# Peptides against a protein of PDB entry 1IK9: the designs that were tried, part 59

Target 1, 211 residues: chain A of PDB entry 1IK9
Amino acid sequence: MERKISRIHLVSEPSITHFLQVSWEKTLESGFVITLTDGHSAWTGTVSESEISQEADDMAMEKGKYVGELRKALLSGAGPADVYTFNFSKESCYFFFEKNLKDVSFRLGSFNLEKVENPAEVIRELICYCLDTIAENQAKNEHLQKENERLLRDWNDVQGRFEKCVSAKEALETDLYKRFILVLNEKKTKIRSLHNKLLNAAQEREKDIKQ
Target 2, 207 residues: chain A of PDB entry 1IK9 as posed
Amino acid sequence: MERKISRIHLVSEPSITHFLQVSWEKTLESGFVITLTDGHSAWTGTVSESEISQEADDMAMEKGKYVGELRKALLSADVYTFNFSKESAYFFFEKNLKDVSFRLGSFNLEKVENPAEVIRELIAYALDTIAENQAKNEHLQKENERLLRDWNDVQGRFEKAVSAKEALETDLYKRFILVLNEKKTKIRSLHNKLLNAAQEREKDIKQ
Target 3, 195 residues: chain B of PDB entry 1IK9 as posed
Amino acid sequence: MERKISRIHLVSEPSITHFLQVSWEKTLESGFVITLTDGHSAWTGTVSESEISQEADDMAMEKGKYVGELRKALLSVYTFNFSKESAYFFFEKNLKDVSFRLGSFNLEKVENPAEVIRELIAYALDTIAENQAKNEHLQKENERLLRDWNDVQGRFEKAVSAKEALETDLYKRFILVLNEKKTKIRSLHNKLLNA

## One batch from the design tools (peptide; aimed at target 1 E173 N185, target 1 (a further copy) V183)

Design b2_p22_3_s3 (made by RFdiffusion4, then SolubleMPNN; from b2_p22_3, 10 letters changed)
Fold by OpenDDE base, seed 5:
Structure b2_p22_3_s3 (fold): chain B 211 residues (1-211), chain C 211 residues (1-211), chain A 22 residues (1-22)
Amino acid sequence: as target 1 above (211 residues)
Amino acid sequence: as target 1 above (211 residues)
Amino acid sequence: SSEIEEFKKKLEELEKEEKEKE
């Protein structure tokens, strides 16, 4: 089961924060349970897949688009932009919400809720869910933090090895060239010495021919 | 202001989860506000620094140790080990808690609470705090996740560069040695050729002397 | 690495042979 709790402001009671809980299985399209509370009273309604389909058809809206709008309205809460208006009558237990666009407002959906006999149990369970969610999110945060620290260490280790490899490559190249030049110079000196010996031998031979 | 909400079970009402909210400024030692709720009623008390000091003195406990035990009792909730027992009388509004060790239980602290006139407001504010905490923790989780993904990319990039550097170093060394051997062999061939010319010149000179 | 070590050894031998011939 998935659950989302959001803060909403009712048009009838704008000074009192209400909480809208939506619970569903896998997809919101399959239906959901909606719970409204003011911290004293609670109201619950079940919305079936057939009711969602009927509302989409009545609106002449594609079902996937309609469910997408339901998700935005019921799971986002009143975002800062007053895009959704929530209405509830405690007398009729009728809950409806509207989407407000610049020049057009339209009813997005409506639900008949029932007053919960023991609202304290619903409120306690809602608070329990919030505390469980906080604990789970804290555990995830601690895990992610430890993983970040691990990745940073691993990055520093590889970076340091890479810098050493670059420096070692440059040093190796420089050393090999220096050694190569030394050996080449020795060979060149030997070649020059042998040429001079050949020249001297030729000059001596020319002297011996001249008696 | 710091705040912690925990679930507790009262000895008088073990089937009904209660919520213990503690609010304080900087350190619990400076005093705190305690709020108890069952999701229908709420009770609040203020505990001063002087009351904390008095309770520590009455227990003949060092203040820092006593505050450490208060922190464990009031901020951890009933940990799974039944280490703390919570008691509350709705009639007297007297809240007390005990630390249970294997062979010894002792009262750790006691507070006089007052029944809140509008418990719904306290409950709504408590739920709001939970929802705010969830949102903050989700934002932190998303940030840490993005940082993990960044660090993983950066690690993969450096790792790939490091592997290329290692391979390039080995290839460079091999190439330089191959080139060096070629040049040395050419010089050795030239030296051998010059030596042979010297030997031939010496042999011709010896023939000319015999002639 | 083994080829490089053999080449280093061969280079050292060549350097040694040259020092012994002066």
Scores: peptide ipSAE 0.026, ipTM 0.823, DockQ to the pose 0.070
OpenDDE base, seeds 1, 2, 3, 4: peptide ipSAE 0.024, 0.023, 0.022, 0.023; ipTM 0.824, 0.824, 0.821, 0.824; seeds 3, 4 fail the geometry check

Design b2_p22_3_s4 (made by RFdiffusion4, then SolubleMPNN; from b2_p22_3, 9 letters changed)
Fold by OpenDDE base, seed 4:
Structure b2_p22_3_s4 (fold): chain B 211 residues (1-211), chain C 211 residues (1-211), chain A 22 residues (1-22)
Amino acid sequence: as target 1 above (211 residues)
Amino acid sequence: as target 1 above (211 residues)
Amino acid sequence: SEEIKEFEKKLEEMEKELEEKK
């Protein structure tokens, strides 16, 4: 089961933070359980897949788009843009929410909730879920931090090896050329010496023919 | 201000999870505020640095060691080892906790709490703190995830460049040696040709002298 | 043959650079 808890502000009680918990199996489209609490009282309702489909049809909205709006309203919390307005009557247990656009507000959904007999149990379970989520996120954070440190060390190691390889390549090229030049010059000197010996031998032969 | 919320089990109410909130400035040694809640009622007390020092003295314990035990008891939650036992009387508002060792249990501390008039506000603020902590940890996790993905890409890039550098170095060495051998062999051939010409010239001169 | 000549030319250029540095 997936769960999301969000802070909301009710139009009727704007000074009192409420908490909206939504629980679902795999997808919000398959239905969900909604729980509202003010830290003293709690209210719960179940929304079926058929109710979601009916509400989408009543709105003349494509089901996937409607579920997308439900997800934004109920799971994202009141995003910083106050795009969603929440209303709840404690007397009627009627919960409804609206999407506010610049020129148009429309009701996105409505649910009948029931007052929970033992709100303290719901609140304790909600706090437990928050603490478990914090612990899980901290463990994930510690893992990612250790992995980050590992990757940085590995990057520095290969970077250092790369720089050494570049330097070694340049040094190799320079050294090989220097060695080649030395050997080549030795051979050029030998060729010049042999040419001079040939010239001298030719001159001596021309002298011997001229007697 | 630093804060930690932990689940605890009271000896008097082992079936009902309680939440122990501790708030402090910089160090627990400077004093702290303790809040206990069961999701319906809340109790708060203030513990001063002088009370911490007095309790350490009464226990004949070094203050730093005592504060270390307080930190483990009050901030770690009931670790999986049930090393700490918590007691609270709702009637007297007396809170005390013990450290359980195999052969010895000792009282680690005791505090007088006061019943909070508006527990719902304390509970809402506690849930808000949990939700804020979740959001902060999620943002940090997303940042670390992105950084790890960056570092992995950078590592793969430099690794690929390193492998290319190694291959290029080997190819360069091989190519330079091949070219050098060709030039050297040309010069060796020229030297051999010049030596043969010198030998022929010497043989012809010896023939001309005999002739 | 052309690659050998280019290599010989590079060697001769490097010889000149080495002689100019001396």
Scores: peptide ipSAE 0.019, ipTM 0.817, DockQ to the pose 0.863
OpenDDE base, seeds 1, 2, 3, 5: peptide ipSAE 0.020, 0.018, 0.018, 0.018; ipTM 0.816, 0.817, 0.815, 0.816; seeds 1, 2, 3 fail the geometry check

Design b2_p22_4 (made by RFdiffusion4)
Pose (drawn by RFdiffusion4):
Structure b2_p22_4 (pose): chain A 207 residues (1-76, 81-211), chain B 195 residues (1-76, 83-201), chain P 22 residues (1-22)
Amino acid sequence: as target 2 above (207 residues)
Amino acid sequence: as target 3 above (195 residues)
Amino acid sequence: ALPTTLEEMRAWFAEEEEEAAE
């Protein structure tokens, strides 16, 4: 059981703002209840599933395509106009294309005996919605703060692992260098003794 | 300018639900407007910064402590009474085995209730709209942080596994270069023996 | 001059591997 409460502007009353409440079960296609209120009175109407299928046929439209039009118009490049007569309780709306507009929907609403009850329920629904949302935003705020910390934690764990690696790498190399260079000292020493022995043989050949 | 709309029940009409709307600027301490509505009529009252502090005196409470009680009672066990004939509104606090009048307001019937009701409904719809948008922004950030975390965690796994492969990998290379020095040393030594 | 920093140690170690390849 879903609903949408939207504000709308009627052509015959651009001064005051009205409110449209549409409620259904699962899908608009199966039918819906529509209520119009100016904050004092309320007018209500119902549209059955069969009435929707028929209206789509009379409009030469694919049924799902027609329901799509109803969704964009009633549940808030597509321009829509709304008219209402308090004298007749007739409510209709048209889609305004280029130079060509057409009747998209018409409802004979009935003035409600208990406007206050309807208005109170509507406001109550809105307040409940505001409430459910806040609880959700709070739940997400906490999850947000948890992740901001869980990242900072592991980020630090990362920097430490890297810094530990660099300290270990340089530490190993330092030991290596020492050993390698001690050998090089022996090589240079041996190499030079050899040279010396070559220069000594060279001197015996020459004298 | 902030506001809170609460759903309440009056003692003289537990059947019907009323709505209490409280509005202010910065803090209740500087005064506020309170509106009571049953969806048909509406009653309003203004409470100045001067009256509030005055009430804090009649009670002998710090203006802060007193405003605190109002916040708990008016912005949502608290009991509410209203007489449509007198327009007098008062509310009490109920503790274990006692109750006491906490405050009152002389409200006045509003001339155009529909206007007030329309503005109240409009506010609620805007609030629903702003809240739904924030739920999206925070929902995405929750996603970005989830991804960013997995990233770094992966970097950590890779980094720690590297530090553990380092000693073994570098020591092999050191053996290789070292064995080359030794060979040279042996060869040199052998040459010296030649001579 | 003997290497004192990690970069100099890497470079110098690579040079010794080169000489070992000869």

Design b2_p22_4_s1 (made by RFdiffusion4, then SolubleMPNN; from b2_p22_4, 10 letters changed)
Fold by OpenDDE base, seed 2:
Structure b2_p22_4_s1 (fold): chain B 211 residues (1-211), chain C 211 residues (1-211), chain A 22 residues (1-22)
Amino acid sequence: as target 1 above (211 residues)
Amino acid sequence: as target 1 above (211 residues)
Amino acid sequence: SLPKTLEEMKEYFEKELEEAKK
């Protein structure tokens, strides 16, 4: 089961932050349980897949688009643009929400809730879930931090080895060429010396033939 | 101001999870505000630095060690070993906690609390803080995840360049060596050829002198 | 024998240089 808690403002009680909990299995499309609380009272309702499908049909909206709008409204909380308005009657236990666009406002959904008999238990469970989520996220953050520190060390180690390899390659090339040139130059000098000796010997022979 | 919320079990109500909020400025030693809630009622008290010092003295414990024990008891929640037992009287609003060691149990601290008139506001604020902490931790987690992915890519890139550098160094050494040997051998052959020509010329001269 | 390693190559070059001076 997946779960999301968001803070909302009700049109009827704009000074009191309410909390909207939504729980679902795999997809919001398959239905969900909605719980509303003001920190003293709680209200819960179940929305079925059939109700979601019916609301989409009644709105003449494609189901996937409708579920996408539900997800934005119910799971993200009121974003900073107050695109979604939430209404709840404590008397009728009727919850509805509207999407406010520049040129069009429309009701996105409506749910009948029931007042929870023991709201303290619902509130305690909600706080427990928040604390568990904090602990899980902290453990994940500590793990990711340690892994990042490891990866950074590993990167620095490879980078240092790479720089040494580059320098060693350049040094090797330079050293080998210098050594080769020295040896080849000595061989070239010996060849030139031998050619000169051969030329001198030929000149002496030509002198000896000319008596 | 720093803040920690933990879940605790009271000896008087072991079936009902209670939440212990502690808030402090910089250090727990400077004093703290304690809030207890069961999700319906809330109780708050302030503990001064002087009270902490007095409790440490009364216990004949070094203040830093005492504050260290307070931090473990009040900020970590009851660890899995139930080393800390929490007691609260709703009638007297007296909160006290004990450290249970194998051979010694002792009272670690006691606080007078006051019942909050509007517990719903305290509970709402507590839930808000939990949700804010979740959002902050999620943002940090997403950042660390992206950085981890970056560091891994950067590591793979450097590793691949390093491997290419190693291979290129070995290939360069081998190629330079082969090329040098070829040229050197040609020069050696030329030297040998020139020496032979010089020897032949000397032998011919020696024949011409004997004629 | 032709050197097989860089170290042997270095030694070979030193020897060849000494012989070439001769």
Scores: peptide ipSAE 0.053, ipTM 0.828, DockQ to the pose 0.431
OpenDDE base, seeds 1, 3, 4, 5: peptide ipSAE 0.074, 0.068, 0.053, 0.049; ipTM 0.830, 0.828, 0.828, 0.827; seeds 1, 3, 4, 5 fail the geometry check

Design b2_p22_4_s2 (made by RFdiffusion4, then SolubleMPNN; from b2_p22_4, 9 letters changed)
Fold by OpenDDE base, seed 4:
Structure b2_p22_4_s2 (fold): chain B 211 residues (1-211), chain C 211 residues (1-211), chain A 22 residues (1-22)
Amino acid sequence: as target 1 above (211 residues)
Amino acid sequence: as target 1 above (211 residues)
Amino acid sequence: SLPKTLEEMKEYFKKEEEEAKK
């Protein structure tokens, strides 16, 4: 089961923060349980997939698009607070919400809730869920932090090896060319010396033939 | 102001999860505000630095060690649940807690609380704090995740460059040696050819002298 | 025969350097 708790303000009680809990299985489309609380009283209702389909039909909206709007209204927490308006009558237990666009407001959905007999249990469970979620998120954050520190160390190690490899390549090239030039020059000197010896020998032979 | 909310069980009401909120400035040693709630009622008390010092003295414990035990009892959430026992009388508003070691239990502290007139406000504020903490931790988690993904990409890029550098160094070394050996071998061949020409010229001259 | 491996090439070149110093 998935759950989302969001803070909302009711049009009838804008000074009192209310909490909207939505619980569902796999997808919100399959239905959900909605719980509203003011920290003293709680109200709960179940919305079936059939009711969601009927509300989509009544709105002349495609079901997937309607569920997308429900998800934004009921699960998005405080999105920009002005887009969704929540209304609740404690007397009738009628909950409804509207999407407010700049030029058009329309009712997105309406649900009959029931007053919970023991709101303290619902409130305690809600706080427990929040504390458990905090603990899970802290553990994930600590894990990610340790992984980031590892990756940074690994990056620095490879970077240092890369820089050493670049420098070693340049040094190797320079060294090899220097060494090659020295050997090549010695061979060229030997070739020049041998050519001079051949020229001298040819000149001496030409002198010996001329007596 | 720093705050910690923890789930506790009272010895008098072990079936009902209670929530212990502790709020302090900078250090717990400087005093704190303690709030207890069962999701219906709330009780609050203020503990001064003077009271903390007095409790440490009454226990014949060094203040820093005592504050360390307070931090474990009041802030550590559910540490292994068996180490700290919490007691509260709703009638006297007397809250006390004990450290239970295997062979020794001792009272760690005791506080007079006062019943809050509007517990719903305290409960709503507590839930708000939990939701805000969840949102902050989620944002930190998303940031760390994005940084992790960046560091992994950066590591892969440098690793790939390093591997290319290694291969390029080996290829360069091999190419340079091949080229150098070809040139040197050509020069050696020229030297050998010139030596043979000198030897032949010397032999012809020796024949011409004998002739 | 001309050296074929990098090691043989390095050894060949090293011998040429020693001969060039002489």
Scores: peptide ipSAE 0.308, ipTM 0.844, DockQ to the pose 0.783
OpenDDE base, seeds 1, 2, 3, 5: peptide ipSAE 0.308, 0.034, 0.306, 0.306; ipTM 0.844, 0.824, 0.843, 0.844

Design b2_p22_4_s3 (made by RFdiffusion4, then SolubleMPNN; from b2_p22_4, 7 letters changed)
Fold by OpenDDE base, seed 1:
Structure b2_p22_4_s3 (fold): chain B 211 residues (1-211), chain C 211 residues (1-211), chain A 22 residues (1-22)
Amino acid sequence: as target 1 above (211 residues)
Amino acid sequence: as target 1 above (211 residues)
Amino acid sequence: PLPKTLEEMKKWFEEEEKEAKE
């Protein structure tokens, strides 16, 4: 089961933060349980897949698009953009929410909620879920931090080896060529010396023939 | 101000999870505010630095060690080791906790708490703090994840360049040596040929003189 | 001048190999 808790403000009680919990299996489309609390009282309702489908049809909206709007309204919390307005009557237990666009506002959905007899249990469970989520996310952060530190070390090690390889390649190349040129120049000098000796020997032979 | 919320079990109500909030400035030694809640009622007390010092003296414990024990008891939550036992009377508003060691149990501290008139506000603020902490930790997780992915890419890029550098170095060295040997062998052959021509020319000159 | 790059070195070798065959 997936769960999201968000802060919302009710039009009827804008100064009192309310908490909206949505619980679902796999997808919000398959239905969900909604719980509202003010930290003293709690209200719960169940929304079925059939109700979601009917609301999408009544709105003349494609079901996937409608569920996408529900997800933004119910799971994202009251983002600062006030795009979603929440209404709840404690007397009627009627919860409804509207989407406010620049030129158009419309009702996105409505639920009949029931007052929970033991709100303290719901509130304790909600706080437990938050504390568990904090602990899990902290463990994930610690893991990612250790992995980050490892990857940084590994990167520095390979970078240092790469720089050494480049430098060693350039040094080797330079040394090999210097040695090669020296040896070749010695051989070239020896060839030139031998050619000059041959030329001199030929000239001496021509002189000896000419007496 | 620093804050920690933990789950605890009270000896008087072991089936009902209680939440212990501790709030402090910089260090627990400087004093703290303690809040207890069951999700319906809340109780608060303030503990001063002087009270902490007095309790350390009464326990004949070094203050830093005592504050270390307080931190373990009040901030770590009820870890599975049941090392700390919590007691609270709703009637007297007296909160006390014990440390249980294998052979020794002792009272670590006690506080007179006051019942909060508006527990819903305390509970809402506590849930808000949890949700803020979740959001902050999630943002940190997303940042660390992106950084890990970056570091992994950077590592792979350097590793690939390093492998290419090693292979290119070995190939270059091998090619240079092969070419060097070929050119040197040609020069050696030319030197040998020129020496043979010189020897033949000298032998012919000796024949012409004997002729 | 000593070749500074692998490509210059390859060319230098090719030139020296050619001069060695003449």
Scores: peptide ipSAE 0.039, ipTM 0.827, DockQ to the pose 0.428; fails the geometry check
OpenDDE base, seeds 2, 3, 4, 5: peptide ipSAE 0.028, 0.028, 0.029, 0.029; ipTM 0.824, 0.823, 0.824, 0.824; seeds 2, 3, 4, 5 fail the geometry check

Design b2_p22_4_s4 (made by RFdiffusion4, then SolubleMPNN; from b2_p22_4, 9 letters changed)
Fold by OpenDDE base, seed 4:
Structure b2_p22_4_s4 (fold): chain B 211 residues (1-211), chain C 211 residues (1-211), chain A 22 residues (1-22)
Amino acid sequence: as target 1 above (211 residues)
Amino acid sequence: as target 1 above (211 residues)
Amino acid sequence: PLPTTLEEMKKYFEELEKEAKK
């Protein structure tokens, strides 16, 4: 079971924050349970997949698109833009909500709710769920923080190894060239010495031929 | 203002989850406001720094240690071990809590609370705080997740550059040695050729002397 | 002349590579 609690404002009671809880199994499309509370009273209703399909048909909307709008209205809470308006009659227990567009508002859905006999139990359970969600999110945050610290250490370690590799490459190149120059100079000196010996030998032979 | 909401069980009503809210300014030692609710009724009390000091003195406990125990009792909720027991009389509005050790239980503190006239407002505000805390924690979680993904990418990038640097170092070394060997072999061939010319010249000179 | 500096050595190899391609 999945659930979402949202803060909403009713058109009839705009000064009193209400809470809208929606609970569902796997997908909102398969139906859901809706609970409304003002912190004193609670009202609940069940919406079936068939009712969702009927509402989509009545609106001449594709079911997937309609469910997408329901998800925005009922699960997102009133987003920062008052795109969704909520109405509830405590007398009739009739809940309905509208999507407000610039030039047109239309009813998105309506539900018959029933007054809960023990609202305190529903409210306590709702608070428990909030506290449990806070604890779960804190544990996730602590885990992610520790992972961030690990990744940062690992990055610094590889960066340091990379810098050492760059420096070692430059040092290697320089050392190899220095060694090569030394060996080349030795061979050059030996070649020069041998050439001079050949020249001297040729000059001596030319002297010996001239008696 | 800081606050913490905890789930507690009262000895008098163990089947009904109660919520204990503690609010304070900067430090719990400077005093706090305590609120108890069962999701229908609420009770509130204010505890001053002087009362905290007096309770510490009455217990013959160092104030910092006492505040440390208060923090565990009132802010941690009932930890997994029932180390703290909570009692409340709705008739007297007297709240007290005990620390349970293996062989000894002792009163840790007691407060006179007052019944809130509009408990629904307190409950709504408490739920609002929980929802706001959930949203803040979710935003922190999303931020940490994005940072983790960034750090992982950065690590992969440096790792890939490091591997390329290692390969480039090995390739450079191999290439330089190949080039050096070619040049050295050329010089070695020239040295051998010059030595052979010197030997031939010496042999010819020895023939000319015998002739 | 054989290279005596790193720069001369780099040039010397570049020249050898040019001669080998001719």
Scores: peptide ipSAE 0.030, ipTM 0.823, DockQ to the pose 0.268
OpenDDE base, seeds 1, 2, 3, 5: peptide ipSAE 0.021, 0.022, 0.022, 0.022; ipTM 0.822, 0.822, 0.823, 0.822

Design b2_p22_5 (made by RFdiffusion4; failed a check: the pose's geometry)
Pose (drawn by RFdiffusion4):
Structure b2_p22_5 (pose): chain A 207 residues (1-76, 81-211), chain B 195 residues (1-76, 83-201), chain P 22 residues (1-22)
Amino acid sequence: as target 2 above (207 residues)
Amino acid sequence: as target 3 above (195 residues)
Amino acid sequence: AEEEEIEEFEEKIEELEKELEE
């Protein structure tokens, strides 16, 4: 059981703001209850599933396509106008295309005997919604703060692992360099002794 | 300017639900407006900064401690009473085995309740809208952080596994380069023996 | 491929030796 409460402007009353409450079960296609309120009175009407299918036929529209129009218009490039007569309780709305507009929906609403009860329930629903949302935003705030920390933690664990690697690399190389260079000292020494021995032979050949 | 709308029950009408709307600027300490509505009529009252502190004196409570009790009672066990004839509104606190009058307000019946009710409903719808948008923004940040974390965690796995492959990998190379030096040394030595 | 590993390791060592002289 879902519902949407939207504010709307009636052409015959651009001064005051009205509220439209649409409620259904699962989908709009199966039917819906619509309530209009000015904060004092309330007018209600119902639209059955069969009535929706018939209206879609009378409008030469694919049924799902028609329900889509109802969703954009009633549940808040698509321009819609709303009219209501307190004298007749007739409520209709049109879709305004280029130079051509057309009747999209019409409802004969009935003035409610207990407007206050309807208004109180509506406000109550809104307050419950505001409440459910806050609880959710709080749950997400905490999850947010947990992740901000869990990242900073691992980020530090990362920097440490990298820093430890660099310290170990340079440490290994330092040892290597020492050993390698000791050998080089022997090579140079041997190499030079050899040269010396070559220059001594060369001197015996020459004298 | 902030506001809180609470659903309450009056002692003289546990059947019907009323709505209490409290509005202020910065802190309740500087005064506030309180409105009571049953969805048909509405009663309002203004409580000045001067009256509040005055009440803090009559009770001998620090203006802070006193405002604290109001926050708990009015912004949501607290009991509420209202007489439509006198427009007098008062509320009490109920502890174990005792209760006491905590405060009262002389409210006045509003001339255009529908206007008040309409503004209240409008506020609720805006709040729902804002809250739903924030739920989205925070939902995405929760996603970005989830991804960012997996990233770094991956970097950490890769980095630690590298530090553990370093000693073995570098030592092999060192053996290779070192074996070259020795060969040279042997060949030199062998040459010197030639001569 | 082995000669290339040896040359790279020798170049690194030379570089680090010059840095220790400085």

Design b2_p22_5_s1 (made by RFdiffusion4, then SolubleMPNN; from b2_p22_5, 10 letters changed; failed a check: the pose's geometry)
Amino acid sequence: SEKEKIEEFEKKLEKMEEELKK

Design b2_p22_5_s2 (made by RFdiffusion4, then SolubleMPNN; from b2_p22_5, 9 letters changed; failed a check: the pose's geometry)
Amino acid sequence: MKKKEIEEFEKKLEEMEKKLKE

Design b2_p22_5_s3 (made by RFdiffusion4, then SolubleMPNN; from b2_p22_5, 10 letters changed; failed a check: the pose's geometry)
Amino acid sequence: SKKKEIEEFEKKLEEKEEELKK

Design b2_p22_5_s4 (made by RFdiffusion4, then SolubleMPNN; from b2_p22_5, 7 letters changed; failed a check: the pose's geometry)
Amino acid sequence: DEKKKIEEFEKKLEEMEKELEE

